Peptides against a protein of PDB entry 3PUK. Designs and how they scored, part 59

Target 1, 227 residues: chain A of PDB entry 3PUK
Amino acid sequence: ERGLKSVVWRKIKTAVFDDCRKEGEWKIMLLDEFTTKLLSSCCKMTDLLEEGITVIENIYKNREPVRQMKALYFISPTPKSVDCFLRDFGSKSEKKYKAAYIYFTDFCPDSLFNKIKASCSKSIRRCKEINISFIPQESQVYTLDVPDAFYYCYSPDPSNASRKEVVMEAMAEQIVTVCATLDENPGVRYKSKPLDNASKLAQLVEKKLEDYYKIDEKGLIKGKTQS

## One batch from the design tools (peptide)

Design b1_p27_1_s4 (made by RFdiffusion4, then SolubleMPNN; from b1_p27_1, 12 letters changed)
Fold by OpenDDE base, seed 3:
Structure b1_p27_1_s4 (fold): chain B 227 residues (1-227), chain A 27 residues (1-27)
Amino acid sequence: as target 1 above (227 residues)
Amino acid sequence: SEDEEPSVFEYYSEKKKERVKEVIYPD
């Protein structure tokens, strides 16, 4: 059951999305390393679309300006994330977005907060702290270490298609590694997700599992296990 | 207009050990 994930999502929805929601308005959402993992654990891209997010971007990456749209920063209160935000709005002539809504996942040190106020206050519509510093996990769930997986898997930009495939491949490899470590050859099950990501990943995993479990450690053919 | 709306800051004050709300008016 996804009880904890649902609770976390509800918290984010209420504290972040409902707080800055405007009728008919779409926003670009900026995520850092932690919030990427957090959202990946408790929501889908369709959920974000329903909350008025048109696209998600990595705050650490160089991004093209979209000056007509407001940006929703859902980030950790770290110097790195804050510095990236400041780069987006530090210069009047170089503002990447129309305005900013900032939601920190934890308490922001006064030093960082004051730095933001001093440099970019005119560009900020909201700045709030929400207390979510953990990633919900279910029992029997493994977290894969694939950077930018959430971003590329749910990117609407066709230019990211190649990178998406690389990420999917990496995820599949790690899943197979986990299965091998646990000595499991499961029948792959999945839920349908946006952009058919789950189906594609399942196909990759199934193929790799078949290849891996053709022969066991002793050179014997292994059958599939029920899962 | 939306551009005239103030920025509302809600943050934890390390000095006060409490959540503080601050309003900043953009130009």
Scores: peptide ipSAE 0.102, ipTM 0.681, DockQ to the pose 0.301
Fold by OpenDDE base, seed 1:
Structure b1_p27_1_s4 (fold): chain B 227 residues (1-227), chain A 27 residues (1-27)
Amino acid sequence: as target 1 above (227 residues)
Amino acid sequence: SEDEEPSVFEYYSEKKKERVKEVIYPD
């Protein structure tokens, strides 16, 4: 059985590397904080070399132009990462690379996407949203990229109620992303807690799973998978 | 030479399962 790490790597390989691959072409890959952790969790540098990546750069750091090479941006759809990209391609004089391929780890908000299109669309060959917003640790263990999830979910402060809902929605979305990545529709199990957070999260996950599989490529609802 | 030819911008949303191609002409 292939562990979660292998599944995630395969997803990245097919969705990102195979999508922009040109024979004999090397690219510079730009990573942000999340994608650095993601790739570190599921691949080695040798794997990236095999995919035509010559060097990895941190998108947040100052970088020297390499104008003869195309860049592969594998980044989260955050204002910080997008702003760094825009600095690389915002003007003809400031272009650091020949062209860009952008792969977002999640849905890119229209505001950010429109900002990219308006400023540097001519430099972009491809922009793709993929659904990988978690870090695999073990075969059955992963970490969600939801900041302060514990704090808001278990906060005794009633002023955090609205934030709690937002966090739960984000967690549910990411759990569904994991299921989609694994191509599984699991039955959701939970233990009831005093704050009913587990029950609420479970309901959100179930609803989102149903929605996801209703609109899958086959237009068919997949049966529940035993986990 | 690449700046003189039309560029194809491809956008794909896996979540929406939508692919859009836009042709961008050089100035």
Scores: peptide ipSAE 0.155, ipTM 0.714, DockQ to the pose 0.341
Fold by OpenDDE base, seed 4:
Structure b1_p27_1_s4 (fold): chain B 227 residues (1-227), chain A 27 residues (1-27)
Amino acid sequence: as target 1 above (227 residues)
Amino acid sequence: SEDEEPSVFEYYSEKKKERVKEVIYPD
């Protein structure tokens, strides 16, 4: 299968499951809202079982301790998800699991990362940022995970201009993430709108793609591909 | 060893063109 879903799954398998795989070991996997959607879009429960996951749990819910098992946290780098993790392993509460492997779907802010290190570093066997911040919908269609993107991008209120820029940057970054996942340097296509959001986003994507694909692993400029 | 402190790494990967934060705890 060559679809976007298969590519995303392959990346997750390599970046997450292969990274923490231990022969004969089963783990409990903790997911948040985003990663639940992400995995649901590109894999089946049977696939997770093959990767050594015995059960998946929602990180936001109260869970019974399973102290003999290690936990795999595949979560977004948000205060909410991090706080839930900290409740599982923080000094303020008894550890729910034997140890933790943490994989963030995107850049984790220093404040959150430092908070984790300060409180429960001894419980963490692995903590890594990966770059998967989109949901594959179809073979070549994906959804960006940018909160309130629609509201800010199309807000007529000038007071939202600063926030709009932040949202646009986040969207552009996620699009580049898709391209990186697919290992493609695509041409950018857009349909202009009165608010010129599409044009602005296209410019941001083009700029970021240019930076990203400026030099390949061999020090050569990557050519543009069809996509 | 569970008694060892993890090593924390933060770097930019030229190959991946991304920032990476990594904690390594030897098992």
Scores: peptide ipSAE 0.030, ipTM 0.598, DockQ to the pose 0.202
Fold by OpenDDE base, seed 2:
Formats: C-alpha cells, structure tokens, sequence
Structure b1_p27_1_s4 (fold): chain B 227 residues (1-227), chain A 27 residues (1-27)
C-alpha cells in the first residue's frame, strides 16, 4: 500500500512537472506558504532538480530578476499569491522572468483568473488548476491548510458566522482534492460534535464531491467507493 | 520561437459549469 506522500508526489510530477517539461530547459520555481509545505512533505530538493528545477523561491519575497529563465509558479489561488505573481510581470521592463507556467493547487476564482488573463496573458505559457490542497503526513493521514479553521469553526461569536462558512467551504474543498488525488469517491462518514460542524462539513463535502466528479477532467461520474 | 508559443489556460468556468481549455495566440 502506497503512502499518501508518494501519491501526492506522483500527482505533482504528472500534473505539474511533466506538463511543463521541456527537454534541456531549467526553470525557477516559485512557491507560496502552502506549496512550500506541500512539497516539503513529499519530496526532496534532489527530486526537484531531477524535474528541471534549478532554484526554488518564495513568491512573497523580493527576488532578483532572472530574465533569461522561465518560472514555474506552483501556488494557491489566493489574492496574495496572485498579486505577487502579477508584480513579477507587471511591466515589460519589470518582468522578473522570461515567461511563466502557473499551476494552482485548487480552483481559481473567476475574479482572480480574469485579473491574470487581463494583465499577463502574454507572459503565461500555461495556467492550469490542479487538485492538491492538503498536506500529506503518513499513509492516509493529511492536514488541511485552512488558516484559523479551528478558531472560526468553534467560535461562539455570532459575528464570525460568515467567516465560519468560508472556512467550512475551504475545508470541504480540500477534502475533495484528497479524494480526487486518491481517485476515490467515498461515502461521507463523520462523528458529530456538540457544534455539529462535522455534519455541516459532511454535507458540503458530499455536495462538492458530486460537483467535482460531474465536471472532472474525464467527464466521468464515479460511483461511491468504500472508504 | 518561444515568443510565438500560445498561452494555454485550463480552468473551471463558473459560468459554463465546466472545465475549459482556452488557447490564446500571441498577436
């Protein structure tokens, strides 16, 4: 039985590195907070070198231009990460890299997508959404990357209700990406807690799973699997 | 040349409720 780490790495290799690979070409890879954790959990720097990555950089930091090299952005579809990307290609004179390949770890909101397309389309060779929004641990153990999830989900403050809903949506989305990565469409099971967050999350997951498989890349609806 | 390579966008369209592949050729 293969661990989740190997599965995730295989997914990244296929969906990202193989997708943009050009013979003899080296790229600079830009990572954000989430993808840094993700790659750290499932690969080594030597693995990245083998995939044609010469250097990895933090997208949030100021970086020196390397105008002769293309950049691979493996980032989350957040305003923060997208804004950092856009700054790298804001003007012809300010372009940090030759061109960009962008791979989002999840669905990119239309607003962000349109912003990218309007601003930097000519600098982009490929922009693709992939489905990896979780951190693998051991075997089938993973960690969801949803900031302040605990706080908002368990907050008794009614003022946080809207935030809680956003967090729940994000969590549900990440769970769906786990299922997609493992090629599973499981029946949703949960254990309820006093705040009944588990049941709410389960409903969201079930809905999102259904939507995902209806609109997946293969156009196939998968049956529920035992999990 | 690399400058003539198209931009390929693959994304989920909320409007169309489907995955879309869009190819944009340089001017």
Amino acid sequence: as target 1 above (227 residues)
Amino acid sequence: SEDEEPSVFEYYSEKKKERVKEVIYPD
Scores: peptide ipSAE 0.535, ipTM 0.898, DockQ to the pose 0.797

Design b1_p27_2 (made by RFdiffusion4)
Fold by OpenDDE base, seed 4:
Structure b1_p27_2 (fold): chain B 227 residues (1-227), chain A 27 residues (1-27)
Amino acid sequence: as target 1 above (227 residues)
Amino acid sequence: EYESVSLEEREKNLEAMKELEEEAEKE
């Protein structure tokens, strides 16, 4: 049984590092909040060094330019992360790095992509979407990147019902992403709690799994949930 | 807020990214 951490690392290695690797070249890697947690969960700094990463930087922080080095952006497709990238490359005269390789953890909305394309296309060597929206905790345990999921799912306030549905949808999509990453189509199991959240989520997951494996005949997955 | 993205939108986006990569490789 392959541990989830090893599977995630292998996916990142093949989709990100192998894709942009050049012999003898070192890169600075920029991470956001999610990808920091993600990499921390499945690799060590020594692993990153082996992949040609000299240093990791937080994309949200003000950083000193290293104009002679290329940057690998492994970030979520959020306005915040994209805006930070744009600040790094938005001005030709003020580029922080030599060039950029961008790998999004999920689907990048057209609005964000177009903004990047319009402003920084000349600086970008790669711009790809990978499909990792979860953090492995243990061999078969993971957490989802759904903000306030616990709060909304367990809120007794009826006013949060709409938000709860959105959260459930996002969670279901990310669970399907995990299954896709593991190349598995598992049966969904859940335990009933005072709230029917588990049942609802299970139903959503099952439906989305069916849709995913039905559509993925062309190597294209059904639409992802974006924030 | 999280929104579901259609398969059509994803295909469109991926195609756009491919174009961007092709342009970058030519430079």
Scores: peptide ipSAE 0.038, ipTM 0.496, DockQ to the pose 0.571
Fold by OpenDDE base, seed 1:
Structure b1_p27_2 (fold): chain B 227 residues (1-227), chain A 27 residues (1-27)
Amino acid sequence: as target 1 above (227 residues)
Amino acid sequence: EYESVSLEEREKNLEAMKELEEEAEKE
């Protein structure tokens, strides 16, 4: 199937579920706000059961320990999600699960990764980045999850310039993950408006695409594709 | 909220994650 939803599901199945699957083993899966939306957009609970997931839990909520089961964390590389993970495994005497498999939706900053490594490395069986940070809607339609994007992008206040840049970077990263998932390196097209937001975003996307393919999983640099 | 990482950070993270996995498999 050529739909974006099926492509995303196939990527998650291969990169996450197949990677950590053991015969006869069930796992608890922990999701954050973004990955909850992501999985809801491309699969059903029955699909997750088939992949060896017994239940899904919200990482932000206080949960009862299930110490005999391993946990699969499918989360965004944010301070909030990482802090919640650390609460689950940061204390040797109070770890909530038997072990952890961590799959980040995007590259994890060194600061966050070092925090994880320093506090609970002994509990971690896997820690990978899978580069899926967008929500599929239709075959060719997707949405980005960037908080307050509208407010900062259209704010006339110069004091918001720094935050605007952060938002633009986040949007560009998510667009690049779409391209990576679809195995494309497209030429970027846009129409100019009174604000230069579209132009700036386009430039960021182009730059990040180049950077991504320099260090892609295959170690290959792809030329521009038509899309 | 998402944080962008530099190319250098991405490379370091990938190597560090690989090392972490290898260490965890030995224990």
Scores: peptide ipSAE 0.040, ipTM 0.511, DockQ to the pose 0.734
Fold by OpenDDE base, seed 2:
Structure b1_p27_2 (fold): chain B 227 residues (1-227), chain A 27 residues (1-27)
Amino acid sequence: as target 1 above (227 residues)
Amino acid sequence: EYESVSLEEREKNLEAMKELEEEAEKE
C-alpha cells in the first residue's frame, strides 16, 4: 500500500506543479502556515527544486520584490493569506512578482474570490482550488488543520455554538478532501459517546461527499466504498 | 478565519475560477 504521504505528494504534483509548469521557467513559491506544514510532511526541498521552485517564502512575511520572476501561491483560502496576496499585487505600487499562479487548498469563498478578481485579475495566470486540507502523518493517518477545533467542539458555552458549527463544517470539508485525495467515498463510522459531535460530523461529511462528487468535473457520483 | 461555503457558492466559485483562467489565457 502506498503511504498517504506519497498520495498527497502525487496530488500536489499533478494539481499544482504540473498545472503551472513551463519548460525552463523557475518560480518563487509562497506558502502559508498550513501549506508549509503540508509540504514539509510529504516532500523535500529537492523535490520542489525538481518542480521548478527556486525558493519558498512565507506569505505572511514582508518580502523583497523579485519582479522578474513569477510566483506560485499555494495557500489556504483565508482572509489572512488572501490579504497577504493582495499586498503583493493589489496596490498601485510596484508588484512583488511578475505574475501569480494561485492554488487554494480548499474552496475559496465568493467574498475572497471577488476581492481578488477585482484587485489583481490582470496579475493572475491561474487560480484553482485543489481540495487538500489535511496533513499526512502516517501511512493512513492524517491531522486536520482546524484552529481551536477541540476547544469549540467540546465547549459547553452556548456563545460558542456558531463557531462550533463553523469548525465542524471545516472539519467535514477536510475529511472530504482526504477522501477525494484517496479517490474514495467511504462509509462513515464514528463513536457517538459522550457527545453527538461525531454523529453531526458524520452527517456533514456524507453531505459534503455527495456535493463534491456532484460538482466534480466528471459528473460522476461514486458509490460508497469500504472504509 | 474560516468561512463555510454552500454548494451554490461553490458552483459559482468554480465558474468564476474558470472565467478567470480563460481571461488569463487570453493575455
Scores: peptide ipSAE 0.031, ipTM 0.528, DockQ to the pose 0.740; fails the geometry check
Fold by OpenDDE base, seed 3:
Structure b1_p27_2 (fold): chain B 227 residues (1-227), chain A 27 residues (1-27)
Amino acid sequence: as target 1 above (227 residues)
Amino acid sequence: EYESVSLEEREKNLEAMKELEEEAEKE
């Protein structure tokens, strides 16, 4: 079995650290709840030091300005994380750091992205999506980060139907990011008894995989390579 | 709160990010 943790670390190293690394330059790295868990699952502080990170800060907490240093934001594209970033660099407040490199773990919605552009575009040196929205646990095991997934998927209340759909979409999206990270286009197997949730999720995953590989960086459509 | 993004939104975001980086390089 593949070492998923190693694969994830390699992806982060290539997509984030190698992308913004400058010789002799140290950065402060800002993390949110998800990326804290993600990095803790696949690396150690010594690894981050080797990549030019001097200190890690929680984006949600109050922080003292370090205006002479550049900041690396490795965060989820959520309103909460984006708002914290905007407080650091927005026109309404004094800048916390010299400049920002921002890397989102997933696609950033247009609404959030436009909000960033409108307020602090001049402070941003990089803004990229790296598509890592899962936590590696074991060699081939990962967990999804979808709040209240269990509640909505198994809710007997019909009023939760719309939210259930949103959760299913989010789960499917994260599974696709796993596939992208591993450079795989798998088939999907599932058990559909007694509920059809697994079947619905499988359909969503298959559709999203097709869409992803149509617009991937290689510009190639890959066939299914794994079952 | 996690949000899924449509294919159309993904394409727009990619272009927007490119524009942002280009602007930052010019300034």
Scores: peptide ipSAE 0.028, ipTM 0.518, DockQ to the pose 0.676

Design b1_p27_2_s1 (made by RFdiffusion4, then SolubleMPNN; from b1_p27_2, 10 letters changed)
Fold by OpenDDE base, seed 5:
Structure b1_p27_2_s1 (fold): chain B 227 residues (1-227), chain A 27 residues (1-27)
Amino acid sequence: as target 1 above (227 residues)
Amino acid sequence: SYQPVSLEERKKMLEEMKEIEKKAEEE
């Protein structure tokens, strides 16, 4: 019953909490709309406390400074979330926290990344991209929530073009990992917007799924599950 | 005027959430 949720939690625990964990240290965690939904789907508040989070805050809200504590930003790479982060650390006199650890749920566009580096580099102790862009609904159901940042990442901006293929490959691999964990070979469906990125990703996922199940230890080729 | 959320208020919210979760597990 907790198969997919447990996998997502394990990923977050390893990629985020274990990565910045210090013994005896408590952090304030900043979430946006997407990561709030994501964490709510796969963990309890008590789980976060065990990982050294004392307070969870909405990044969009105006907050009193807690200058003695470090902040863990687990956010999507959107202009809105990044702008809120910049407000927290953009001015020396207005720093809300002691330091920042930033974990993006997806690829961060170079334009946003450069903006952060230019204004807040001294306050950032860690900046990492993790690949978790889906929300587990049930044991066998997840929603791929692609925020506006996803489209920015795949914009025709030449600065991002070099990493576009690598990012799509990584996303496809993550989806396949989820499917493999659930022992499912789903049919991939998508609604294409003017950008062909969704189509390209779907094709990559389908190809990787086929390859994975063809070579599985049981030698069983699983058919596409209609769901 | 939009007032910033105080640390005390944040802690209170966290405690309330813990209580809600505990009750839900007992049901």
Scores: peptide ipSAE 0.072, ipTM 0.644, DockQ to the pose 0.018
Fold by OpenDDE base, seed 4:
Structure b1_p27_2_s1 (fold): chain B 227 residues (1-227), chain A 27 residues (1-27)
Amino acid sequence: as target 1 above (227 residues)
Amino acid sequence: SYQPVSLEERKKMLEEMKEIEKKAEEE
């Protein structure tokens, strides 16, 4: 299957599950709102079981400790999700799980990242950004989640503006890569305020798509595929 | 207290689910 869902799943499998896999080890996976939607869109429960996930928990909920199990946090770098994680591991005596593997769906601001490291470093076995901020709805249809909330809440420093642009560039590149993988040149549609992140990202995607599909591998000009 | 499903139980469940999914795909 070359559908977008399959591509997303493969990315998650490689970036998250393969990264933290240990033979014979099962984990509890913590999801937030976005990652719940994401995983539900691209995998089955059996897939998660095969990847060593025994239980899926909502990070926002008050959960009973399972101190003998390691936790896999697949979450967005949002204040809410991070705060929930910090509550889980902020105190040695109150830690809910044996250890944590953290995989952020997008760029985590340095300040937030450092806060996590400073407070929970002993419990964290892995902390990575995997840069996946879209949800596949259909085989070739996906919803892009613009990371506005991530940056505005934790990156008020103007110095982070450049970093934000880098992230957007990377996101745009990934979207184009997905399109290339699927051999599709989609039309880009968006509704956003002028010069906001959604608009900027859309523009980047459009530009990159135009560049990529200007001439295909066979030397043919490709038109946009109507979505 | 919260108790996760045992490894053995999960393995069993996985096999059962795989069979169900396989049957569904064949239909």
Scores: peptide ipSAE 0.061, ipTM 0.661, DockQ to the pose 0.018
Fold by OpenDDE base, seed 2:
Structure b1_p27_2_s1 (fold): chain B 227 residues (1-227), chain A 27 residues (1-27)
Amino acid sequence: as target 1 above (227 residues)
Amino acid sequence: SYQPVSLEERKKMLEEMKEIEKKAEEE
């Protein structure tokens, strides 16, 4: 089935599992709340075993050290997830795992990246951003992972204005990520209206799409497609 | 006191998840 789930799985397999794969080596995989949902939506535990994952762990939980095994961190670039990682490798004498491979689901802010680099650089074998910040549901359906998006976007409270902009930016980024994953550049059509959240989001998406396809990994300019 | 989850316990949980997946596929 050529659904969105298959596309997402293929992306994860190529960008994460194939990237850190070593023959005969098993890894422990650490997931956060988002990546747990993501993997659950597009693969089975048996699929993960085939990719050399022996155990899946929740990064938020206190875990017994397994110092002989390397760890694969597939996590969101959030302070919470990063802090949990730092706890695993913060002490040179008490590292929970042999080494770490880190794959972020989206752009990692410089502040978080620098924090990791300063404290745990010697333990990290890989650190990459793979740009998958959505959860596939059906063949062409996905769920955005932006907490309280509805509340902030539609709140009449002026105190939420700053948060609203942040939420809109995050939503736009996730939509662009979906498009990139599907290798599509949809034509965005909207009518500009004052205080229209849909129009604002569309503008953000359009801008980000233009930037992405203008300066993509291959340096190619892709034309707009039908959405 | 809070104790870390053991490797054996984690493996057991994984096996349980596999069985659940298998049953779901058979239904």
Scores: peptide ipSAE 0.071, ipTM 0.636, DockQ to the pose 0.017; fails the geometry check
Fold by OpenDDE base, seed 3:
Structure b1_p27_2_s1 (fold): chain B 227 residues (1-227), chain A 27 residues (1-27)
Amino acid sequence: as target 1 above (227 residues)
Amino acid sequence: SYQPVSLEERKKMLEEMKEIEKKAEEE
């Protein structure tokens, strides 16, 4: 039985570590809040050592420069994480590391991408987007990375209606990401709630899944599987 | 100032950690 944790780890290994690995070279890896949780859920420290990571650092904390080492930034495409990266490389001051490899866990907005290019393009050896916006808990259980999802979805305040819609859309997108990672198109099952949030989310997921699998990487349509 | 653990030392530590983790999983 292939657990979700092993699938996620395999994806990170191929998309991130194999992409930037150089024989005999060690890197410092910078993580943010999300990627710290993500890696802790699907790998051990020994796994990271095998992939050439010697030290793990929190991107939000003050760090001493290690100018002889290259840095691997595995971070979410947020203003906070990007700003921390820019403080490491974007100023005229001495760079904290020799060079940077950047891997975003999701689509990076053009505004952030352009900001990075304008300030420190010469220091960047790689800048890629991967599609991992969920945290595996068990073999078939995961946590979505949607801030304040519970608050907005279950808030009785009608002023939050517009925000609820945005949150629901984000949740649906992340569920599709899980399906894409697992390479399956599940049938959506849910129990109705008084606010019909589960029904609405199910409809959004179904629509997005249909769109995604109409044209996959191979141009094939995949059938729904039982889940 | 920061000096990472040498390649040789890190490899040794890795092997030791693997053994510890393996033992813990078997219990």
Scores: peptide ipSAE 0.067, ipTM 0.665, DockQ to the pose 0.015

